# Peptides against a protein of PDB entry 2QAS, part 68

Target 1, 120 residues: chain A of PDB entry 2QAS
Amino acid sequence: PPEDLMQYEAMAQDALRGVVKAALKKAAAPGGLPEPHHLYITFKTKAAGVSGPQDLLSKYPDEMTIVLQHQYWDLAPGETFFSVTLKFGGQPKRLSVPYAALTRFYDPSVQFALQFSAPE

## One batch from the design tools (peptide; made by RFdiffusion4, then SolubleMPNN)

Design b2_p20_4_s2 (from b2_p20_4, 11 letters changed)
Fold by OpenDDE base, seed 4:
Structure b2_p20_4_s2 (fold): chain B 120 residues (1-120), chain A 20 residues (1-20)
Amino acid sequence: as target 1 above (120 residues)
Amino acid sequence: MQAELAELEQQMAEAEQAQA
């Protein structure tokens, strides 16, 4: 196959990361996501820029999936990363995740899925 | 396809359990 010097696939993937950002911004808006939409987001826990409680992240040495459905607070979707508070074991934990760290995005309500390659 | 779906379902379940 001919060599793609434009790296269109990478461009497309970056564009699709924008979908995640946009979706999170919708989720962060007043009223949250319209039911029954909810999000499953998977990311590499050791990727640069990932931040959170060490005890929590240590449980997920490779990747971690979070669900934004019923129990999430202070969702803040920035330009390069988003942060959110979730409860684990009944305790609130703050996570900060760069969009570049994402490996999967899924909304089961409409079976919309995205897969990404993240830095190792 | 089945493997991919299985991984997704497992990750979904894990997330739900962790955040329950």
Scores: peptide ipSAE 0.333, ipTM 0.799, DockQ to the pose 0.736
Fold by OpenDDE base, seed 5:
Structure b2_p20_4_s2 (fold): chain B 120 residues (1-120), chain A 20 residues (1-20)
Amino acid sequence: as target 1 above (120 residues)
Amino acid sequence: MQAELAELEQQMAEAEQAQA
C-alpha cells in the first residue's frame, strides 16, 4: 500500500483528542455534565507533563483511570492539558494531565469510547 | 473485544473505588 506522507492518522487522532478537550470544557461549564453523562479518562501516569501527588501516582505506575461524575472540582480544561481536583481516600488531590497522555476516554451513558496511542 | 471490554470495566471499577 502507498505510504501516507500526510500523516492523516496522526491528524485524525489529534482531532479526536479535541473531542476530549471539548467534552471536558462542557463538563467544566456551569452545571457540570448533563445527566446522565459522566466520563472515565485513562492516561499514562509517567507521560511527560502529567503532574499530581507523588504518593498517588506511585500507586499507578502505568495507567490511571479517573472518573468525572459526582466527585470532581475545579476542572480546568486548558488547550494542551486539563487539571482537576478529585478525592482519594477522602483527600482532595490535584491532577494535571496533558491530552497527549490520554489512552482512553469513555462515557458509559452513551457508550461513547475513544482510544489513543499514548506517548512512551 | 471481550477482553477489551473487561479491561474497561475493571478500570472503571478501580476508578470508582479510588475516588470513593
Scores: peptide ipSAE 0.334, ipTM 0.798, DockQ to the pose 0.715
Fold by OpenDDE base, seed 2:
Structure b2_p20_4_s2 (fold): chain B 120 residues (1-120), chain A 20 residues (1-20)
Amino acid sequence: as target 1 above (120 residues)
Amino acid sequence: MQAELAELEQQMAEAEQAQA
């Protein structure tokens, strides 16, 4: 069978990761996400580039999901990763997550879901 | 790229609880 030397699947995944980046940029804009949109983002906690409080990340050895709806601050969607401040147990925590570490993106308001393969 | 609904809902619930 013919080999895909173009790596189309990887290109497609990158394009879809771009959707997440774009969505986060919308979320970071003044006023935040337009109601009722809100995001559930799942990522591999041990993926390269993921950073945050050790106590928090230690609770999620494989992957964790964060929700961007009611409590999120200083969302900064960069080109390769995004950072955001969320409250866990009432305590603000800063997380930095590379888009490449994502495994799932979901907006239940419109049932829009994306799934990605992330580094192990 | 479709996620299993049950797993999705479970992770959503966990996230909400963690960030409550």
Scores: peptide ipSAE 0.335, ipTM 0.806, DockQ to the pose 0.645
Fold by OpenDDE base, seed 1:
Structure b2_p20_4_s2 (fold): chain B 120 residues (1-120), chain A 20 residues (1-20)
Amino acid sequence: as target 1 above (120 residues)
Amino acid sequence: MQAELAELEQQMAEAEQAQA
């Protein structure tokens, strides 16, 4: 196919990342997500801007999936990244993930899935 | 935007186990 100088696919992916942001904002709102909605979010752990406990991230050298359903606190969806506290091994840990680092978003309640290309 | 079911299920399971 002809060379796409407009980079339409990238534009589309960025637009769809907005869906994740919007979903997280709904999750962060009072009352949280409406049942039975819950979210699985996959991201590249070494992408720029990703931060969290080193001992945790070291276990996931490529990508990591987090679940937002029953065990999440202080979800803060910003404009370029979101942060959230999750429990791993019973210990609360804070993660910050840029939307640009996302590779997958899934809500199994309605089988809604998005897949993104992120920095390797 | 196609997600392989097997990979998705595995990632979901891993997340649930890690956050259990």
Scores: peptide ipSAE 0.335, ipTM 0.804, DockQ to the pose 0.633

Design b2_p20_4_s3 (from b2_p20_4, 9 letters changed)
Fold by OpenDDE base, seed 3:
Structure b2_p20_4_s3 (fold): chain B 120 residues (1-120), chain A 20 residues (1-20)
Amino acid sequence: as target 1 above (120 residues)
Amino acid sequence: SAEELAQLEAAMQKALADQA
């Protein structure tokens, strides 16, 4: 087959990552997400740019899923990564995750799902 | 697929438990 020099698949993947970024920006706005929307985000914990407490990340050698519904604080969705504070064992932990590290996005309220190829 | 659905559900449950 002919060679794709435009890299259309990569463009499409980036566009889909944009959906996650947009959703997080809605979540970070005053008032948060409109009920009953809430988000499950999965990412590769060893991907470049992922940051958080070493003791926490050590418990997730491959992937980690976080839930943004009732217990999340200071969500900051940037252009290339987002950061958020979540409680683990009752203790607040700050995570920073590049959108490129994402492997899955899911909103169970409307059963909307996205999957991505992330760095190993 | 059924396997993917099971993995999703397991991940969701773990996230809820770990972040409780």
Scores: peptide ipSAE 0.510, ipTM 0.880, DockQ to the pose 0.732
Fold by OpenDDE base, seed 4:
Structure b2_p20_4_s3 (fold): chain B 120 residues (1-120), chain A 20 residues (1-20)
Amino acid sequence: as target 1 above (120 residues)
Amino acid sequence: SAEELAQLEAAMQKALADQA
């Protein structure tokens, strides 16, 4: 196959990460996501910029999936990362996740799925 | 694929359970 000097695949991946950011911004807006939309987000826990309670992250040595539906608070989608408060065993914990750390995005309400490659 | 679907469903179930 001919060499792609434009690196279209990389550009497409960046654009698709933008979809996740946009979706999170919709979720963070007043009123949240329109029912029945909700989000499953998977990320590499050891990726640069990922932060949260060490005891929590240590339970997920490779990847972690979070669900944004009924139990999330203070969703803050920034330009390079988002942060959110989730409950684990009833205890609120704050996570900060760069978009570059994402490996999967899924909205089961419409079966919309995205997959990404993230550094180990 | 069937494998990817199974992995997705397992991840979803775990997320719901862990974050309940």
Scores: peptide ipSAE 0.498, ipTM 0.874, DockQ to the pose 0.734
Fold by OpenDDE base, seed 1:
Structure b2_p20_4_s3 (fold): chain B 120 residues (1-120), chain A 20 residues (1-20)
Amino acid sequence: as target 1 above (120 residues)
Amino acid sequence: SAEELAQLEAAMQKALADQA
């Protein structure tokens, strides 16, 4: 097959990662997400830039899925990564996740799904 | 696919349980 010197697939992936960023910014705005919208976000836990408690991340050797619906606080969607506080077993824990680490995005309310390739 | 859907549903349930 012909060589793609434009790297169109990578550009498309980056554009779609922008959808996640935009959705998180909506979620972080006053009033949060318009009901019944809520988000399931999956990411590679070993990807560069992923940060969180060691005890938590050690339980997820490959991928981790977080849900932003009822139990999330201080959502901060930056330009290259987002951070959020979630409760695991009743204990609040802060996660920082680069958009480049994402592998899946899903909003069950409208069955909207995105998939991404993420490096280690 | 059906398999991907099953994996998604399982991941969703795990997330809900872990973040309860």
Scores: peptide ipSAE 0.510, ipTM 0.880, DockQ to the pose 0.745
Fold by OpenDDE base, seed 5:
Order: sequence, then C-alpha cells, then structure tokens
Structure b2_p20_4_s3 (fold): chain B 120 residues (1-120), chain A 20 residues (1-20)
Amino acid sequence: as target 1 above (120 residues)
Amino acid sequence: SAEELAQLEAAMQKALADQA
C-alpha cells in the first residue's frame, strides 16, 4: 500500500484536538457554554503533563472523565493544555490537562463525539 | 459501537457522581 509521507492522519488528529481547545475556550468565555451544551472530557491520568492532587489522581489509575456543566470554575484553556477547578466530594481541586492526554470528548446535547489516541 | 456507548455512559455517570 502507498506510504503516507504527509502523515495526514496525525494532522487530522491535531486539528480535531483543536476542536476541543476551541470548545473549551467557548466554555471559558463569559456566560459559559450556551445551554444545553456541556462537555465530558476523558484523559489519561498518567500522561505526561497531567497535574492535579495526588489523592485525586490515584483514584483514577488509567483515565478519568470530567464534566463541564454546572460545577466548574476558572477554566483556563491554554494552547497546549487547559486547567480547571472542579469539586470532588465538595472540595475544589485544580486539574491541568494537556490536550495530548485526551482520549475522548463528548457533548451529549448534540451527541458530538471525538476520540483520540493518547500516550500512556 | 454499543459497547463503546456503554463505556461512555458509565464514564459520564461516574463523572457526575464524583463531581456532584
């Protein structure tokens, strides 16, 4: 089979990660996401660059899913990673997640889904 | 697939519960 020297699939994946980044930037904008949009983001907890409370991350040995709907604060979507404060057990926790660590993005309101390969 | 959907739903429910 022909060899793809352009690495189109990788480029496409990067572009799709850009969709997540863009969506998060919309979520971080004043007023947040337009109802009823909300996001479920899954990422590999052991991926390079993932940061958060050890006690929290230890509960998720492989991957964890966070939901951005009503209980999230200080969402800061950077160019290579995003950070957000969420409450777990009533306690605010700050997470920092590189886009490269993402494995899934889902918006139930419109059933929009993206899946990604992420390093362990 | 149906299996993937089930996994997604489970993950969503866990996220909601953990972040409640």
Scores: peptide ipSAE 0.501, ipTM 0.875, DockQ to the pose 0.733

Design b2_p20_4_s4 (from b2_p20_4, 12 letters changed)
Fold by OpenDDE base, seed 2:
Structure b2_p20_4_s4 (fold): chain B 120 residues (1-120), chain A 20 residues (1-20)
Amino acid sequence: as target 1 above (120 residues)
Amino acid sequence: REAELAELEEQMRKAEQDQA
């Protein structure tokens, strides 16, 4: 087949990553997401730029999923990554995740799902 | 597709459990 010199697939993925960023910015606004919307975000834990407690990340050698619904604080959606504080085992922990590390985004309330390819 | 759905549900369950 013809060679795609435009890299349309990559551009499409970047555009869709923008949806996640926009959704997180809505979530970070006062009052949070409009109920019943809530987010499940999956990412590669070993991707460049991912940071958090070593003990936590060690539990998830490949991917982990975080849920933004009832217990999250200080959500800060930047331009290239977002950070958020979540409780794991009752302990607050800060995570920073580049959008490029995402592999899945899901909002069960409306069954909206996105899938992404991320560096191994 | 069925496997993907099951994987999603499992990931969601684990996330909820770990972050509860």
Scores: peptide ipSAE 0.349, ipTM 0.831, DockQ to the pose 0.698
Fold by OpenDDE base, seed 1:
Structure b2_p20_4_s4 (fold): chain B 120 residues (1-120), chain A 20 residues (1-20)
Amino acid sequence: as target 1 above (120 residues)
Amino acid sequence: REAELAELEEQMRKAEQDQA
């Protein structure tokens, strides 16, 4: 089979990561997401650029899913990563996640799902 | 496909529990 020197699949995945970024920007806007939209975001915890409390990240050695629905604060979607404060066991924790670390994005309200191949 | 869905649901459940 012919060799894809353009790496179109990678380009497509990057474009789709842009959807996540855009969705998070909507979520971060005043008023948040329009009901009933809410987001489940899964990422590789050991991916480069992932930052958070050691105890929290160590609890999830491979992947971690966060829920952006009722308990999240200071969502800051940057160009290459987003950060957000979530409560774990009642304690607020700050996470920083590069979009490149994402493996799954899901909005159950409309059953919209995206899957990504993240670096191991 | 069912396995993938089950994994998603499990991940969602765990996330909800941890962040409750």
Scores: peptide ipSAE 0.352, ipTM 0.831, DockQ to the pose 0.702
Fold by OpenDDE base, seed 4:
Structure b2_p20_4_s4 (fold): chain B 120 residues (1-120), chain A 20 residues (1-20)
Amino acid sequence: as target 1 above (120 residues)
Amino acid sequence: REAELAELEEQMRKAEQDQA
């Protein structure tokens, strides 16, 4: 196939990362996501910019999936990363994840899925 | 791909369990 010097795939993926950001901003708005929408977000735990409790991240040496449905608090979607508080074993943990670290986004309510290539 | 779907479902299950 012809050589793509425009790097359209990269541009498309970057645009789609914007969808995730937008979705998170909707989720962070008062009232949260409209039911039954909820999100499953997967990211590389060792990617640059990812931060959280060492004990938590150590349990997921490669990728980790978080669920934004019933138990999440203080979702803060910034321009380059988002942070959120989730409960693990009953204990609240704060995670900070750059959008560039995402590898998967999924909303099972409408079976909407996105996949991304993330930095190591 | 069924394998990819199964992988997704497993990740979802684990996430739900850990964050329940």
Scores: peptide ipSAE 0.352, ipTM 0.831, DockQ to the pose 0.704
Fold by OpenDDE base, seed 5:
Structure b2_p20_4_s4 (fold): chain B 120 residues (1-120), chain A 20 residues (1-20)
Amino acid sequence: as target 1 above (120 residues)
Amino acid sequence: REAELAELEEQMRKAEQDQA
């Protein structure tokens, strides 16, 4: 196939990452997501910029999925990354995840799915 | 696609369980 010097696929992927950012900003607004919308976000735990408790990240050496539905706090969607507090085993944990680290985004309420190729 | 769906469902299940 012809060589794509414009990198259209990458640009499209970046645009779709913008959807995730926009969705998280809606989720962070007062009242949260409109029912029954909720989000499953999968990301590479070893990607650059990912931060969180070592014990938690050690449990998920490759990738992990977080669910934003019933138990999440202080969701802060920035321009390049978002942070959120979730409970694992009843203990609150703070995670910071760059959008570039995402591999999957899913809202089962409307079966909306996005898949991304995260940098290694 | 079937494999992808299975992976998604499993990841969702684990997430729900771990973050319950």
Scores: peptide ipSAE 0.350, ipTM 0.831, DockQ to the pose 0.698

Design b2_p20_5_s1 (from b2_p20_5, 13 letters changed)
Fold by OpenDDE base, seed 4:
Structure b2_p20_5_s1 (fold): chain B 120 residues (1-120), chain A 20 residues (1-20)
Amino acid sequence: as target 1 above (120 residues)
Amino acid sequence: SAELEELERRAKEAEELFAA
């Protein structure tokens, strides 16, 4: 196939990462997501900028999926990363994930799915 | 599709992890 010097695939992925950011901003707004919408977000746990509890990240050395439905608090979607508090092992844990670390996004309520290539 | 099946699998695993 012809060589793509425009890097359209990368541009498209960056645009689609914007969908995730926008969805998280909706989720962070007062009232949260409109039911029954909820989000499953998968990311590379060793990607640059990922920060979270050692026990949780150690359990998932490659990538992990978090659920944003009923068991999350203080969702803060920034411009380059988002932070969220999750309950793990009965304890609240703060997780920070750059959008560049994302590999998958899924809303099962409408079966909307996205995949991304993420740097390690 | 294989993509959807994988996402659904990971979703199920996540639900189990954060169920409580």
Scores: peptide ipSAE 0.045, ipTM 0.640, DockQ to the pose 0.585
Fold by OpenDDE base, seed 1:
Structure b2_p20_5_s1 (fold): chain B 120 residues (1-120), chain A 20 residues (1-20)
Amino acid sequence: as target 1 above (120 residues)
Amino acid sequence: SAELEELERRAKEAEELFAA
């Protein structure tokens, strides 16, 4: 097959990452997500730009999934990454995740799922 | 689909980890 010099797959992946960003912006808006929507976000913990508690990240050397439903605060969805405060071990911890680090997005309420090829 | 089932499984596991 001919070589894709346009890199359409990469462009499509970026567009789909935009869905996650948009969803997070909805979640961060006043009132939060409309019930019963909630988000499961999986990402590569060692990807460039990922930052958070050492104990948390070390516990998940490859990927981890966070749930945005009831136990999260100060969700800040930026243009290239989002940050959020989660409770880990009973303590609030700040986590920052670039959208490029995402590998999975899922909203169980409507069974909407996306998968991404994140950097290894 | 098999893919959806896997995602649902992973979601359930995550939900258990972050359950209040």
Scores: peptide ipSAE 0.026, ipTM 0.608, DockQ to the pose 0.485
Fold by OpenDDE base, seed 5:
Parts: structure tokens; sequence; C-alpha cells
Structure b2_p20_5_s1 (fold): chain B 120 residues (1-120), chain A 20 residues (1-20)
């Protein structure tokens, strides 16, 4: 097939990452997501810019999935990354994830799913 | 689809991790 010098697939991927960002911004708004919507987000734990609790990240050396439904706080969706507080081992831990690190996005309430290629 | 099933599986795993 002809070489795509426009990188349309990458552009499409970026657009779809925008869906995740938009969804997180909705989740971060007062009142959170409208019931019963909630988000499962999977990301590469060793991707550049990912930061979080050492014990948690070390437990998941490749990918991990977080759920944003009832047990999250201070969700802050920026333009290039989002951060959120989750409880791990009963203690609040701050997690920061660049959108570029995402590999999967899922809302089980409507079975909406996206997958992405993250930098290796 | 297989992709959806995998995502649902991962969702369940996430619930086990954070629901407690």
Amino acid sequence: as target 1 above (120 residues)
Amino acid sequence: SAELEELERRAKEAEELFAA
C-alpha cells in the first residue's frame, strides 16, 4: 500500500485520545459523571511522564487499569496528562498519567471502548 | 468482540484492586 506521509492514523489516534481527555474533564466537573457512567483506564506504567505510588507501580511493571467511579479524588485532567488520587492499601496516593501513555479506555455502562498504541 | 471481552476482563480486575 502507498506510504501515508500525512500520518492520518496518528491523527486519528490523537483525536480519540481527545475523547478520553474530554471524558475525564466531564468526570472532574462538579458532581462527577452522570450515573451510571464510569471509566476504566489502562496505561503503560513505565511510560514517560507516569508517576505514582512506588509500591503500586512496581506491582504492575507493564500495564495497569484504574477505575474512576466511586473511589477517586481530585481528578485533574490537564491538556497533556491527568492526575488523580486513589486509595491503595487504604492510603491516598497521587497518580499522574500522560494521555500518551494510555492503551485502553472503557465505559462499561454503555460498553464504549477505545484502544491506543502507546510508546514502547 | 474479543477486544471488548478483554476490556471487560481488565475492568473486573481493576474492580478487584480498587473496589475493596
Scores: peptide ipSAE 0.058, ipTM 0.649, DockQ to the pose 0.565
Fold by OpenDDE base, seed 2:
Structure b2_p20_5_s1 (fold): chain B 120 residues (1-120), chain A 20 residues (1-20)
Amino acid sequence: as target 1 above (120 residues)
Amino acid sequence: SAELEELERRAKEAEELFAA
């Protein structure tokens, strides 16, 4: 097959990452997500730009999934990454994740799923 | 689909992680 010099697949992936960004912005708005919508976000823990609690990240050396439903605070969806506070081990922990690090996105309420290719 | 099932599995694991 001919070589794709346009890199259409990469462009499509970036567009789909935009869906996650948009969803997070909805979640960050006053009132949060409309029930029963909630988000499961999976990302590569060692990807560039990922930052968070050492104890949490060390426990998940490859990928981890976070849940944005009832127990999250100060969700801040930026242009290239988002940050959020979650309780782990009974303590609030701040996590920062670039959209480029995402590998999966899922909303169980409507069974909406997305999968992404992320750098190792 | 296999993809959906995997995502649902990970979702369940996440619920267990943040249940405490």
Scores: peptide ipSAE 0.050, ipTM 0.641, DockQ to the pose 0.604

Design b2_p20_5_s2 (from b2_p20_5, 13 letters changed)
Fold by OpenDDE base, seed 4:
Structure b2_p20_5_s2 (fold): chain B 120 residues (1-120), chain A 20 residues (1-20)
Amino acid sequence: as target 1 above (120 residues)
Amino acid sequence: SAELEELRRRAEEAERLFAA
């Protein structure tokens, strides 16, 4: 096939990452997501910029999926990363994830899915 | 697509785990 010097795939990926950011901003708004919408977000735990409890991240050496539906707090979607508080073992933990670290996004309520290539 | 089906499968499994 012809060589793509425009790198359209990369541009499309970046645009679609914008969808995730926008969705998270909707989720962070007062009242949260409109029911029954909820989000499954998967990311590379060792990607640059990912931060959280060491004990938690060590349990997921490759990828981790978080669910934003009923058990999340203080979602803060920034321009390059988002942070959110989730409970693990009953303990609230703060997790920060750059959008570039995302590998999967899914809203089962409408079966909307995205997949991304993330840096190591 | 196979990609979408895989994502759906994983989401369904996650839902079951979190619901349990």
Scores: peptide ipSAE 0.020, ipTM 0.572, DockQ to the pose 0.344
Fold by OpenDDE base, seed 1:
Structure b2_p20_5_s2 (fold): chain B 120 residues (1-120), chain A 20 residues (1-20)
Amino acid sequence: as target 1 above (120 residues)
Amino acid sequence: SAELEELRRRAEEAERLFAA
């Protein structure tokens, strides 16, 4: 079969990661997401650029899913990564996650789903 | 699809994890 020197599949995946970024930017806007929209985001915890409490990340050695619905604060979706404050064990923790680390995105309100191949 | 089912499963697990 012919070799794809353009790497179109990778381009498409990157474009779809842009959907997640855009969704997070909507979530970060005043008023948050329009109800009933909310986001489930799964990422590789050991991916380059992932940052957070050591004890928390060590608890999830492979992947971690976070929920952005009613209990998140200071969501900051940058161009290459987003950061957000979530409560774990009642304590606020700051997570920073590159979009490249994402493996799953899901909005159950409309059953919109994306999955990505992230570096191991 | 299998993909959607997996995502739904993960979502359910997350809901349990973050439930009040």
Scores: peptide ipSAE 0.026, ipTM 0.597, DockQ to the pose 0.490
Fold by OpenDDE base, seed 2:
Structure b2_p20_5_s2 (fold): chain B 120 residues (1-120), chain A 20 residues (1-20)
Amino acid sequence: as target 1 above (120 residues)
Amino acid sequence: SAELEELRRRAEEAERLFAA
């Protein structure tokens, strides 16, 4: 087949990652997401730029899913990554995830789903 | 779809992991 010199697939992926970023920015606004919206975000734990509690990340050597609904704090959606505080084992931990590390995004309230390719 | 079902499974697992 003809060679795609435009790299449309990559552009589409980046555009869809923009949806996640926009959703997180809505979640970070005062009052958070409008009920009953909430977010399940899956990412490659070994991807470049991922940081968090090493004991937890070690338990999930490939992918990890976090939920942003009722128990998250200081959500900070930047331009290339987001960070958020979550409780693990009752202790607050800071997690930072580049958008490029994402593999799945899901809002169960409206069954909206996205999947992405991420570096292994 | 298989994709949606897989994501729903992941969501359910996350709910169990982060259940208070």
Scores: peptide ipSAE 0.024, ipTM 0.612, DockQ to the pose 0.496
Fold by OpenDDE base, seed 5:
Structure b2_p20_5_s2 (fold): chain B 120 residues (1-120), chain A 20 residues (1-20)
Amino acid sequence: as target 1 above (120 residues)
Amino acid sequence: SAELEELRRRAEEAERLFAA
């Protein structure tokens, strides 16, 4: 196939990452996501910029999926990363995840799914 | 699609993990 010097596929991928950012900003608004929408977000735990509890990240050395539905707090979607507090073992843990670290995004309520290629 | 099925599988696993 012809060489794509415009890198359209990469641009499209970046645009789709913008969908996740926009969805998280909606989730962070007062009242959260409109029912029954909820988000499953999968990311590479060792990607640059990912931060969280050592014990948690050690338990998931490759990827982990978090759920934003009923038990999340202080969701803060920035321009390049988002942070959120989730409970693990009953304890609140803060995670910070760059959008570039994402590999999967899914809203089961409407079966909306996205896949991303995250840098190794 | 296979991709969607995989995402759904991961969602199910996450639901089990974060069930409360």
Scores: peptide ipSAE 0.025, ipTM 0.613, DockQ to the pose 0.493

